# Peptides against a protein of PDB entry 5H65: the designs that were tried, part 49

Target 1, 294 residues: chain A of PDB entry 5H65
Amino acid sequence: QYLERTPLCAILKQKAPQQYRIRAKLRSYKPRRLFQSVKLHCPKCHLLQEVPHEGDLDIIFQDGATKTPDVKLQNTSLYDSKIWTTKNQKGRKVAVHFVKNNGILPLSNECLLLIEGGTLSEICKLSNKFNSVIPVRSGHEDLELLDLSAPFLIQGTIHHYGCKQCSSLRSIQNLNSLVDKTSWIPSSVAEALGIVPLQYVFVMTFTLDDGTGVLEAYLMDSDKFFQIPASEVLMDDDLQKSVDMIMDMFCPPGIKIDAYPWLECFIKSYNVTNGTDNQICYQIFDTTVAEDVI

## One batch from the design tools (peptide)

Design b1_p22_2_s2 (made by RFdiffusion4, then SolubleMPNN; from b1_p22_2, 10 letters changed)
Fold by OpenDDE base, seed 3:
Structure b1_p22_2_s2 (fold): chain B 294 residues (1-294), chain A 22 residues (1-22)
Amino acid sequence: as target 1 above (294 residues)
Amino acid sequence: SEELQALHETASSLSDTGERGF
């Protein structure tokens, strides 16, 4: 719907909730280190979570690697299994299960691997050579997802995560419900395994100034604002540079605000309870700025 | 809204601490 531009001074006097179209300068933003803006959002419970660091994943996979693959769960109608023993002193067992499509192994670029006992490094190497990887463990009767604290699916450099609170995990054999066992669409995999997939989002705080007033507005956006997927930015240097360029354009370092470009965006006000205090907050919505970058 | 409350809580706590890159 069409909204007329409203000055910030007028907005600051109004009760929430309301929607506004504004034209303002980006005085400042947080976090300054943009990688910190990337979060995981649950569409159901709305929790925001940090994207796990490599160190966190290392621990999870190391712990998983202490468990020996169950021989009884190898080589099913769903997958063919290959077992390796590492040459180190511990003789770690690594199981790779190659998921079949109608009893036939797909092409390597279409094949889903289930990895049991792999390290992060090994998993990443495999995900680069093969289309998709799921880290798993031996359950009582079937393979199971290793841990929702780790990705449930890795495709190339993309890590797909699930919500611990909202997910009701099902065993790996539920992948049989997928008619197409070659494309491995993350949402389909998640559905089959009872996972509520988390969404990558940019979460930022913008300080906006139009000369009549100043307000802080929050941004939570997956791919519209920058026209860059939050799911890809952490692993793509070019996308990172693009985001940096956009932010530098709107909020150039070492330059006075008078020279800043104008940002046109939509914001909505809303009420928040902070203890005993009620406050009005603002969120940016339905806004793209990528086209403004010349 | 649960979403807005969660957003507020997260966004209000944003800091520049971290080492993951850009």
Scores: peptide ipSAE 0.095, ipTM 0.678, DockQ to the pose 0.582
Fold by OpenDDE base, seed 1:
Order: structure tokens, then C-alpha cells, then sequence
Structure b1_p22_2_s2 (fold): chain B 294 residues (1-294), chain A 22 residues (1-22)
């Protein structure tokens, strides 16, 4: 839909909800530390969650590693199992289950590993060598996902998370429902295991100024605004630098706002109730960053 | 509405505290 540009002073006088096209300068933004902008969003319950830190994951996997794999659950039609006893840590048991495709082990680059009793370091090493890794534990009758506070699927450096509130976990044998057990698509894995996958998003607050007025607008975006996936940025220094460069371009430090580039974007207004106070807020939507040079 | 409310709550609480990352 075509929207004409509206000055901020006019927008600030209007009731919500409405959509606007604006041209403004980015006076400031939050958070300044951009890694803090990356969140996990549930598409079903709309909760925003922090991406777990390495330390958080360490604790979860350390706890999981205290549990001994159940020998009765090893070597099924779905997977072949190998078990190791570590030299350290009082003989910690680690089981790796190699998921088969129609009874045949796939190549390493197509193989899904189920890891039981692994540390974060071990899991990450395996995920770098193999296609996909799922942290699991021994359930009563089957392997189960270890913990939704940890990734349900790790592919290389990408951690896929599920919503604790919305997920109804199913046992690992439900992976049998997947026809192709070589291309482990996160959404397919999630569906098979009863997981509602979380989406990585950038969440930021922009202070926008067009010379007629100033307003704050929120950004929640997965990959359109920066043309950089939020799912990859935390693990990729180059992507981080790119985001930093973009933000520095629009909001350069030590420079007067008069010299800032113009940002064209779409914003929508909406009503928020904080107790007895009704506030109009703004969200940036359907926007890719671009400098107005014309 | 729920999404916008969640966004507002999260965005309004954003801070610059933290050492890790960019």
C-alpha cells in the first residue's frame, strides 16, 4: 500500500492505531550494546525471552551429564548408539545416537546426532562436524529432549530454541514421522517433537527526529530491517560488525544530528495501557534500512 | 495486541548493561 510521508508533528497529534510513512533522523537508539537487542520471540504466545548465555547452557548440560544413559534405550530402529566413559569427572557416561534413514546411517554431513550426557563444548564440537545435534535424555520408554531452556537443535553455530509455554514435547521416536531423515529442517524437527520454535528477533528502541517532532518507535524484526538474520548475528563477528556499521551510519557518534542521514521507514501507532494511563506507542514495520540520498 | 504489548514491555526495559558481545 502506498503511504504518503507524514511529519512527526502531525503523527503525534493523531489517535492510534494508524500506519505512517516517515522520514526522520535517528537521534539515538537502545540498547547501545546491540547484542542485548537479540531476543527470542514465540509466534504463539508472543513472549519475548533472552537468548541463553553460554553459562546458562553450561549449567543445563552439566546437570544433564550427571544422568546415566539408559542402556535399554540404545540401538533402536531409529538410531544406532555409541557410548563412552570419560576419563575425568568420575567416569561420566556420554551416549551419541546416530539417527538412521530407513535403517541406513547417512553421511556425517546429513546425520542427526542425539547426544546424551554431553557438555556444551562436546555438543558444539559435534555440531560443527555433523549436520545436526539434539541434546537428549533417557526417559521412561524413549529418549526425550533434554531441556527447552537449551537448544532443541544445534546446526553448526545456530541454536534453535523452543517455547516452554507453548510446546507439548513428544518423545524422540516421533522423528520417525519424518520421511526424509537426512535434511533436518528445524521446523520439521520441531513439529515432530511437539515444539513451538522460537524466532530470533532484534528488539530496539529508536528515537526519531524529523525537525518537526520527536518520537520513540520500537523495532522487532528477524531479518528484514538489517537484512541480517537475528538468528546468526550472535555467533558471527562479521554480521555483528555489519549491524554496528549500520547503526553508526544512522547515528554517528560525535556528530551533530543535522549531519545525520535521513531514515525512511514505516511506523504504526498502537495503544498501550499502563494502569490508568493510556499511551500511544509506535512500532517500525516493513522497513529495510536505507539512506535517503535523493 | 499481545505482541505489541510484549514488545512495549521488553523494549521499554532495554538497558545498556552487559559485557558480552557487540
Amino acid sequence: as target 1 above (294 residues)
Amino acid sequence: SEELQALHETASSLSDTGERGF
Scores: peptide ipSAE 0.102, ipTM 0.682, DockQ to the pose 0.611; fails the geometry check
Fold by OpenDDE base, seed 5:
Structure b1_p22_2_s2 (fold): chain B 294 residues (1-294), chain A 22 residues (1-22)
Amino acid sequence: as target 1 above (294 residues)
Amino acid sequence: SEELQALHETASSLSDTGERGF
């Protein structure tokens, strides 16, 4: 449905919920450090959470490495196991389980590794060499996912996370339900293991000014607004530069707002309860910005 | 509604503090 452009001064006087098309300048935005805008969102319970820091992952994997792999869980019909003992760290044992497809080991670029007792560094090295990596631990009767605070699946530089609230974890043998054990689609892996996958999103606050009024609008978007996947930006310097360029274009430092370009976007108003106070908030939706302004 | 509430809570708490990345 076509929406006519509405000035901000008019919008600020109206009740929610409503949808608007606007043309405004980006006076300012938060966070200024754009890496802080990247969050994890649960599509089921709608919880927003921070992407775990490398230091947090180090702790999780270090703790996992204190547990000795159970020999009884090695070499099943699903996977072949190899054990390494480190020369340092008091002889830490690392188990790598190579998942088979119909009893046959796939090529390295199609193989899923289950890693038990590995450090973050070791896991990352393996994920770059092999198709996919899942951090695991020895359960009572089967291998299990190590911790939902860490990625349940690592593919190259992409870390896939699951929702702690919505997931009901199942043991590793449930991967047998997958007919094709070569592609390792994250959603399929998640489904097999009872995981609700989290989605990477950009979360930002835009202060918009069209000369008639000033309005704060929130952005929550995975890949449409910047045309850049939030899931990849933290690990890709070129994508980071692109986002920086886009934001600098709309909100250039050291320049007066009169010289800022106009941003056209859609916003929707909604009611929010903050304690005892009811307020109207705004969200940007169905908007794509181009870095190349003609 | 739940999504918007979560967005509001998260977005309203955004700060510029931190050193991790761009």
Scores: peptide ipSAE 0.099, ipTM 0.680, DockQ to the pose 0.599; fails the geometry check
Fold by OpenDDE base, seed 2:
Structure b1_p22_2_s2 (fold): chain B 294 residues (1-294), chain A 22 residues (1-22)
Amino acid sequence: as target 1 above (294 residues)
Amino acid sequence: SEELQALHETASSLSDTGERGF
């Protein structure tokens, strides 16, 4: 869709909702610590939530590790089970269930592991070796997902989360509905287990200035703006560096705004009610800046 | 919309507190 460039001073006088193409300088942005911009977004209920910290996950998995695996749930048609007893004083039981494809154990790189009673460290180690891991617990009649506060699926360094509000969890045996039990596509796993997957997004506030006016616009974007997936940035130092470089390019520290590069972007206005006050807000959309950096 | 409201609320509450990375 073609939009003519509109100066900010004109935009600030108009009612919402409208879409605009603008050319402005990024005067400032929030948060300055870019890791804080990474959030989880539910596509159904639109809840934005923080990505769980390692410490939070530790607690969840520690709690899960206090429960002993149910022997009756081991070695089904879906998975083969192995149990380890830790050498600590408590003798913690850890069960790893290897999901089979049509009764055959797949190669390690294609195998989904269900982990029961594992610590975060153990789970991470296994995910690095076997690619796909689901933290589980023993339910009454079947294995179940451990906790939606933790990842429902870990693939390498990528943690996949589900929405607690929108998900209606189903037992692990529902993975049988998957035709392909080797690729373990996150969306397919989520669907089978009744999980509404959360989306990683960058959430930022940009202060934009084109010399005619100043406005704040919000960015909520998963992979378009930076051409970097929000889902991977927290676990990849190179991607983090790239995001930092992009932001430093548009908003260089120690330099006057007059020397800042121009940012071309699309914004949409919308109405928000804050108590008794009506406010017009702006959101950046359909904008990619990475091409300007390359 | 609910999405825009959530975005506004979240963005408005953004702070620079805490340590985790970049």
Scores: peptide ipSAE 0.096, ipTM 0.679, DockQ to the pose 0.575

Design b1_p22_2_s3 (made by RFdiffusion4, then SolubleMPNN; from b1_p22_2, 10 letters changed)
Fold by OpenDDE base, seed 5:
Structure b1_p22_2_s3 (fold): chain B 294 residues (1-294), chain A 22 residues (1-22)
Amino acid sequence: as target 1 above (294 residues)
Amino acid sequence: SKELQELHKTASSLSDTGPRGF
């Protein structure tokens, strides 16, 4: 349905829930740094999580590297295994398992690697050279996903994460259920392994001002608002620059708000109860900022 | 297989090469 434009002063007086079309200036936004706005969202339980930092991943993989690969789990019908010992003083054992398609190794650019005992650096090198990498560990009867605090799948520079709350992990042999063992679609891998994939989202708070009133609106969006995927922005400098340019356009530093461009967007109001306090909050939805505003 | 040998060789060469990012 077509929504007429409503001034903020009128919106601020109305009960929730309602939907509005607005035209306002972006007075300010939080967080100011792009990398802080990118979060992981569970589509099932709706929990928001921070994207793990490199340091967090280092710890997880270092811990995993203290465990010795089980020789009994090597070279199955699903994968061929190679093990080597590092030349460093610790003599760390690393296992790489090459997943086969119907008993045949696929081309390197289509091959899924399972890595056991690898460091973050080694895993990143492998993910850049091969199509897909899954960090694993030796379970009692089969290989298992290493840790849901780390990516369950790495494809190039993209890290795919799973929800700890909603996932019920299954062993690696469940990858046999995949008909095509070459494309390694993240959702298919997740389903086979009992993982609920997390979604990358931009999470921001916009302070909107149309001259009649001021309100704060929450933005949670994966790819529509900026027309840039949140899943890719952390690993792509050009995409980061694009988002920065968009934000600088709407909220230019050192310039008075009177000179700011108008932002047209949709917002919805909703009730939030904190104990005895009932407040109305606002969320931006179904909005794309057009580049043509430039 | 020839492919496996090449993959193993490649994978082995990536270990112990020091930190390199994405």
Scores: peptide ipSAE 0.027, ipTM 0.583, DockQ to the pose 0.015
Fold by OpenDDE base, seed 4:
Structure b1_p22_2_s3 (fold): chain B 294 residues (1-294), chain A 22 residues (1-22)
Amino acid sequence: as target 1 above (294 residues)
Amino acid sequence: SKELQELHKTASSLSDTGPRGF
């Protein structure tokens, strides 16, 4: 639908919900540290949660590493298992299960590894080599996903997370339902294991000023606004630099707002009830930062 | 909507501080 540009002063006087096209300067934004803007979003329950940091994952995998792999669950029709004992005093056992495609081990770049008892460092090393990794544990009768607080799938540097509230986990043998056991599409893996995948999103607050008024609008976007996937930015220095450059372009440090470029975007208003107070809030939607900023 | 409520809640609590960095 075509929307005409509306000045912020007019928008601020109107009831919600409505959609607007605006042209404004980005006076400021939060968080300033862009890594803090990256969240995980559930498409079903809409919960927003923090992306686990390395320390969080270390704890989870360390706990998992205290549990010994069950020998009875090794070497099934689905996977071939290799186990070794670490040279440390505790003699930690680590199991790697190589998922087979129709009973045959695929090429390393197509092989899914199930890792049991591995540390974060070990898992990351393996994911870099084999691309697809699932952290698992020995269940009562089958291997199971280790913990939804950790990635259910690691592909290269991408950590795929699931929603604890919306997921109904199924055992690893449910991967048998996948016809193609080489591509390991995250959504397919999630479906097979009963996982509701979380989405990486940028969550930011923009203070917009068009000279007629000032408006605060929220941004929640996965990949359109910056044309950069939120799922990749945390692990890619170049993408981080790109996002930083974009934000610096709109909010150049040490320069007065009069020299800031204009941002054209779409915003929608909505009503929020906070206790007894009704507030109109605004969200940016269907907006891509243009290369050419006017 | 639940989405907008969660967005509002999260956005309202945004901070420049945290244990992580790029």
Scores: peptide ipSAE 0.082, ipTM 0.620, DockQ to the pose 0.511
Fold by OpenDDE base, seed 3:
Structure b1_p22_2_s3 (fold): chain B 294 residues (1-294), chain A 22 residues (1-22)
Amino acid sequence: as target 1 above (294 residues)
Amino acid sequence: SKELQELHKTASSLSDTGPRGF
C-alpha cells in the first residue's frame, strides 16, 4: 500500500474514516508493562478479553477435579485411558486419555492427552512432557471440553483459547474427523470441536507527536508490528525482553523527546459514537517496526 | 465497524494495573 505522508496537524482536521501514512515520535504508550498489552481477540465477534490469570485457571481445574471420571467413557477406539487416585486425604480421581492414531498409540512427542480431573500443575507438567493436552470432563455420552474459560489445547507453554460466544462445542469423539492424529494443529482441533479460536494480540495506546500535532492511536496486532507473536511473548522471557527493547528504543526512558527516533506507520481514523458524543479515533495498521542495534 | 468499536472500548481503559495472565 502506498500513501503520501501526511502531517498530524492535517489529519486532525479531517473527517473519518480515512487512512494515512505518518512519521511521528512515540511520546508515550500504555500499558507500560507490555505483558499487560496481550489480549485475546475473537475474529468473529471481535470481542477483546483478558488472558486468564493462573489463579483463574487454578480455580477452573480445581472445580473440574471435583468431578469423578465416568468409567463408561474410558478406553474407546479413539483413546486409551489411565486412571489413578491421588495419594491425599480426598483421593482425587485423575484420568489421562491417550489419543490413538488408527488404533495405535503414537510417539510421546506426537501424542495428544485428554486430561480429566488434573490440576493446573499436573496439566502443565504433562504438556511439557507430551505433545499436546486438552482438559476434558465426562459428558453424558462422551468426553467434552472442560471449560472455554480454560485452554482447549495446551502445547508446551502455549495455551490456546476459544470464544465462548462464537463456539458451538462438539464432543471429543469429533477428533475422529482428523485424518492425522499425530500433528495436532490448533486450528484443526478447534474446527473438529466446534471452537472459534481466539487470537493473541498486542493491544496498546500510542501517543504520537510529529511536531505539528499530537494524536492518540491504538495498536491491535498479533505478530506484525514487533515481528514477535503475541501468543508466545508471555511465556518467553527473551521475547519479552525484545519487545521491551523495541519500545525503549522508540520511547527511551530518561531522555527528552527531541532525541527520540521517528516512527513511520500507517493509521486509520474511525468514528466512535456514544449517545450525543461523536469522537474520531485512530488505529495503527499494517506497520512493522524493527530494533536497530548499534 | 464492530471491531473498531470493541478496540476503542478496550483500549480506552488500558492502564498499568491490569493482570498479566498465565
Scores: peptide ipSAE 0.086, ipTM 0.632, DockQ to the pose 0.411
Fold by OpenDDE base, seed 1:
Structure b1_p22_2_s3 (fold): chain B 294 residues (1-294), chain A 22 residues (1-22)
Amino acid sequence: as target 1 above (294 residues)
Amino acid sequence: SKELQELHKTASSLSDTGPRGF
């Protein structure tokens, strides 16, 4: 349905929930640093969480590397295993399991590696060289996903995370349910392993001003607002620059707001109760800014 | 509702400070 433009002064007087089309200037936004805006969102429980830092991943993989791969779990119908012993670090054992497609080892660019005992650096090197990597550990009778605090799947520089609250992890042999063991679609891998995949989202606060009033609106978006995937932006300097350019265009530093371009967007109001205080908040929705700034 | 509450909670706490993500 077509929504007519509503001035902010009128919106600020209305009860929630309602939807509005607005034309306003972006007076300010937060966070100013893009990396702080990227979060992980669960589509089921709606929890927002931070993208794990490199240091956090280092700890997880270091801990995993203290455990010796179980020799009984090597070389199954699903995968061929190779074991290395490091020269340093007390002879750490690393197992790499190469997942086969119908009993045949795929090409390197289509191969899924299961890594046991690898460091973050080693895992990243392998993910850049091969198609896909899953960090695993030896379970009782099968390999299992290492930890949902770490990526369940790494493809190049893209880290795929799962929700700890909503996932019911299954053993690695459940990858047998995948007919195509070459493409390794994250959603398919997640489904096979009982993982609820998290979504990368931009989470930002916009201060909007149309000259009649000022309101704050929140943005939570994965790929529509900037026409840039939140899942890729952290690992791509060019995409980061693009987002920064977009934000600088709408909120240019060092000039007066009178010279700012107009932003057209949709916002919805909603009620937030904090004890006895009822606050009306606003969220941006169904808005794309990357197109024609007229 | 739950989504909006989580969004509000997260967004309201956003700042320019903190360590860089990976």
Scores: peptide ipSAE 0.081, ipTM 0.620, DockQ to the pose 0.463

Design b1_p22_2_s4 (made by RFdiffusion4, then SolubleMPNN; from b1_p22_2, 10 letters changed)
Fold by OpenDDE base, seed 4:
Structure b1_p22_2_s4 (fold): chain B 294 residues (1-294), chain A 22 residues (1-22)
Amino acid sequence: as target 1 above (294 residues)
Amino acid sequence: SLELQSLHETASSLSDTGERGF
């Protein structure tokens, strides 16, 4: 498990795969716009996806709002339903289904809401009052998840997404399988609904320079590197500022690289086939900047 | 691996184009 530090010039000469401990300066990084580093990663198929933009979600929820809630699916043993008709928008109907725990409505902070026909704005407002919200639609026989292109679960400001490729969606009544209908753990909800949850990750390219050589290494990390959750950063200005400060510390604007701090990190090499060419690439792993900056 | 391939492809395609915050 212990690795001695290896100079980059030596690493660049070696075959992959191997693991290294290095000490280098971060010469540059991509993307410079850090919001672009935040991606969604499937732990099964390993597809990396963009986090949907607000505009994308608006379209999805607007489309969903064109469908009228099915009266036959209201007020089941699982949930109590309330319907609103908007005064504008040609009388759009919005259904809110309050999931019960053993037939009893939980406290607001423990209650899961199923939202049918809501706009993004409405859903977000509700998620501020209620800990958990699932956007749904009326299916043939049951409520169903609205769209995996949108969050399957919203908790506060956290949007939980599922993999379209790997998920096999089940109807909302499968939430009955959850014994505890108050905590609404995202993984448990996902499992009940047949969803493979996506993971928020920072995906970045680091150009590392130790004075002996230069190599490019990729970072894919959810919360270890920055000690900041990728799942929260897009919705939290303070976390964004923190990430910015960290990157500015490594790459201070207007300062020469000679004055940059040293970063100690672990990298692994691996082989990649690009057409007819084989190349060696590098990935950062098991690294925390707060501990590794010297 | 699929993970490394996806990482490589995504990382290689990273650009500084976009209008989101930070």
Scores: peptide ipSAE 0.068, ipTM 0.638, DockQ to the pose 0.581
Fold by OpenDDE base, seed 1:
Structure b1_p22_2_s4 (fold): chain B 294 residues (1-294), chain A 22 residues (1-22)
Amino acid sequence: as target 1 above (294 residues)
Amino acid sequence: SLELQSLHETASSLSDTGERGF
């Protein structure tokens, strides 16, 4: 839909909800530390969650590593199992289950590993070497996903998370429903295991100024605004630098706002009620960052 | 509505506290 540009002073006088096209300068933004903008969003319940830190994952996997793999669950039609006893940590048992495609082990670059009793470091090493890794534990009758507080799937440096509230976990044997057991698409894995996958999103607050008025607008975006996936940015220094450069371009430090570039974006207004106080808020939507050079 | 509420609550609570990352 075509929207004409509306000055901020006019927008600030209007009732919500409405959609606007604006041209404004980015006076400031939050958080300044951009890694803090990356969140996990559930498309079903709409909860926003923090991305677990390495320390959080360490705890989860350390706890999981205290449990001994059930020998009865090893070597099924779905997977071949190998088990190791570590030299340290009082002989910790680690089981790796190699998922087969129609009874045949795929190549390492196509193989899904189920890891039981692994540390974060071990899991990351495996995910970097092999296609995909799922942290699991021994259930009563089958392997099960270890913990939704940890990734349900790790592919290289990408951690895929599921929503605890919306997911109804199914056992690992449900991976049998996947016809192709060589291309491990996160959404397909999630569906098979009853997981509602979370989406990585940038969540930011922009203070916008067009010379007629000032308003704050919130950004929640996965990959459109920066043209950078939020799912990859935390693990990629180059992507981080790119985001930093973009933000520095629009909001350069030590420079007067008069020299800032113009940002064109779409915003929508909405009502927020806090007790007796009714506030109009704004969200940026359907926007890719671009400098207005014309 | 729920999405906007969640966004508002999260965004309004954003701070610059933190050591690691970009």
Scores: peptide ipSAE 0.072, ipTM 0.641, DockQ to the pose 0.614; fails the geometry check
Fold by OpenDDE base, seed 5:
Structure b1_p22_2_s4 (fold): chain B 294 residues (1-294), chain A 22 residues (1-22)
Amino acid sequence: as target 1 above (294 residues)
Amino acid sequence: SLELQSLHETASSLSDTGERGF
C-alpha cells in the first residue's frame, strides 16, 4: 500500500497504531558503540538478550572441561570418538566425536564435530577448519548439548544460539533423524535437538528530525536496514566498518545537522502502557538505507 | 579419522578472535 510522506509534526499528534512514510535527518542514535546494538531475539517468546561475551563463554567451557568424558558414550553408530589428553592443566581430557553419514566419515569440510571438554580457543580453531562444531557433554545415556548459554552450533566464525525458554533439549542421537549428515543446516540441527534458534538483530534508537518535529524510533532488524547480517557483523571487520560508515554518513561527527543527509524510512506507531501512563512509541520497519546518498 | 592432537597442531595457526571493536 502506498503511503504518502507525512511530516513528523503531524505524526506526533496522531493516535496509534498507524504506519507512516517519513523523510528525516538522523540527529542522533543509541547505542553509540555499535557492537552493543547486536542482540539475540527469540521468534517465539520475543525475548531480547545480549550476545554472550567471550569471557562468559570461557567460563562455560572451562566448567565443561572439568567433567570427564564418559567412555561408555564413545564410538556409536552416529559418531567416531577420539580422546586427547593435554600435557598441561593437570591432564585435561578432550573428546572429539566425528559424526558419520550412513556409517561413513564425511570430508572435513562437511563433517560435524561434537566437542566435549574443549576450551573456547580450541573450539574456535576446530570450527574454522571443519564444517561445524557442537559443544557437548556426557549425559546419563547419551551425549547432550553442553549449555544453551553457549552456542549450540559453531560454523566458522558464526555462533548459533538457542532460546532457553522455548527450547526442549533432546539428546545428540536425535541427529539421526537428519537424512543428510553433511550440510548441517542450523535450522535442521536445531529442530533435531529441540532448540528454538535465536535470531541476531540490530537494536537501535534513532532520534529523527525533519525540521517540523523530533521523534524517537526504534530499529529492530536482522539484515534489511544495513543490508548487512547482524549474525556476521561481530566477527567481520569489513562489515563493522561498513556499518560505521553508514552511521557516520547519516550522523557525521563534528558537523551541523543542517548538512546531514535525509533519511527516508517507514515507521509504525504503537501504544505502550507503563503503569498508569500511556505512551506512543515508534518503530522503523521495511526500510533499507542506501550507501549512496543521492 | 583425524586425532585431536593432529587437529590442534594443524589448527593452531587459525584465528579464534571475535573482538567487538566497533
Scores: peptide ipSAE 0.043, ipTM 0.628, DockQ to the pose 0.059
Fold by OpenDDE base, seed 3:
Parts: sequence; structure tokens; C-alpha cells
Structure b1_p22_2_s4 (fold): chain B 294 residues (1-294), chain A 22 residues (1-22)
Amino acid sequence: as target 1 above (294 residues)
Amino acid sequence: SLELQSLHETASSLSDTGERGF
């Protein structure tokens, strides 16, 4: 719907909830280190979570690697299994299960690998070669997803995560429900395994100033605001540079605010109650700024 | 809403602490 531009001074006097179209300068933003803006959002319970660090994943996969693959779960109608023993003193067992499509192994670039006992480094190497990897463990009767604290699916450099609260995990054999066992669409994999996939989002706080007033507005956006997917930015230097350029354009360092470009955006107000205190907050929505970058 | 509450809580706690890159 069409909204007329409203000055910030007028907005600051109004009760929530309301929607506004504004034109303001980006005085400042948080976090300054933009990688910290990337979060995981659950579309069901709306929890925001940090993207796990490599160190966190290392621990999870190291713990998983202490478990020996169950021989009884190898080589099913769904997958062919290959087992390696590492040459280190511990003789770690690593199982790779190659998922078949109608009993036939797909091409390497279309093949899903189930990895049991792999390290982060090994998993990443395999994902780069074989398109799709799921870290798994031996359950009682079937392979199971290793841990929702780790990616449930790795495709190239993209890590797909699931919500621990909202997911009801099903065993790996539920992948049989997928008609197409070559494309491995993350949402389809998630559905088959009972996973509620988390969404990568940019979460930022903008301080907006139009000369009549100043307000803080929050941004939560996956791919519209920057026209850059939050899911890809952490692993792509060019995308990172693009985001940096956009933010530097709107909020250039070392320059006075008078020279800042104008940002046009939509904001909505909402009420937040903290004990006895009621405050009005603002969120940016339905806004794209990438086109303003010349 | 749960979404707005979660956003507010997360966004209000944003800091510049971290080592992850850009």
C-alpha cells in the first residue's frame, strides 16, 4: 500500500503499532562488524540464534568421531557404505554412506553423502567434491542426524541449520520419501527428517536521523535489504565486500552526517513491555537499498 | 508478537565483540 512520507518527529509522538514510510540518514548502525549481524532465525518459534563458529563445530564433530559406526547399519537399500580407519594412534573409524537413487549411485555432483565420524575438515572437503553432505550418527535402528547444533546439510560452503526447539527428528531412512534423490533441496531434506530449517538473517540496529528527530530501528532481513542472501555472505568475500560497500555508502566513515545520502525505507512501530516499563520500538520492513548503490 | 519480542531482545544486545571476519 502507498504510504506518505512521515517525518521522524511526528512518528515519535504516535502510539504503536503503526507503519510509516520515512526518509532519513543512517547516523550509525550496530554491529559495526557486519559478520556479527548474521543470525539464524526460526520461522516458527522466532528464536534468533548465533551462527556456530568453526570451533563449536569442531567440538561437535570430534565428539561424534568418538563413536564407532554400527556395522549393522551399513549398506542398505538407501545407501552404500565405505569405512575407513585413520592411520593415527586412535584408529578413528569414518563411515561414508553414498545415497542411491533408485538403487543406483548418482553422479558425484548430485550424490548425497552421509558422514559418520568425520571431522569438520573432512566433511568440508567432501562437501566441496560431492555437493551435499549430512553429518550422521548410528542410532539404535537407523542412522540419525548427528546434532542440530551442527548443520543438518552442507552444500559446498553453505551450512543449513535446524531449530532444536521446533524440530522432531526422524531417522535417515525417511529420505526414502523423497522422489528425487539427486537435487537434495534443503527444504525437502528438512521436511523428510522432521527438521524446521533455520533462516539466515541480517539483524542490525539503525540509528536514523532526518533532521526533525532521531530513532532507532531494527532490521531483520534475509535477502531483500541488501539483495544479498544472508545465507551466503559469511562464506563469500565478494558478497562481504558488497555489504561493506553498501553500509559505507550510507554511513561513510570520517564524513559528516550532512554529506550522508538519504535512505528511504519503511518502518513499523510496536510495543515492548519490560516489567512495568512500556516502550515503543521500530522495525525496518519491505525495504531494498542495494539499488541505491551507484 | 514473538517475532518482534525476539528481534528486540537480540537487536538490543548487539555489540561489536567478535572475531569472525568482515
Scores: peptide ipSAE 0.071, ipTM 0.643, DockQ to the pose 0.584

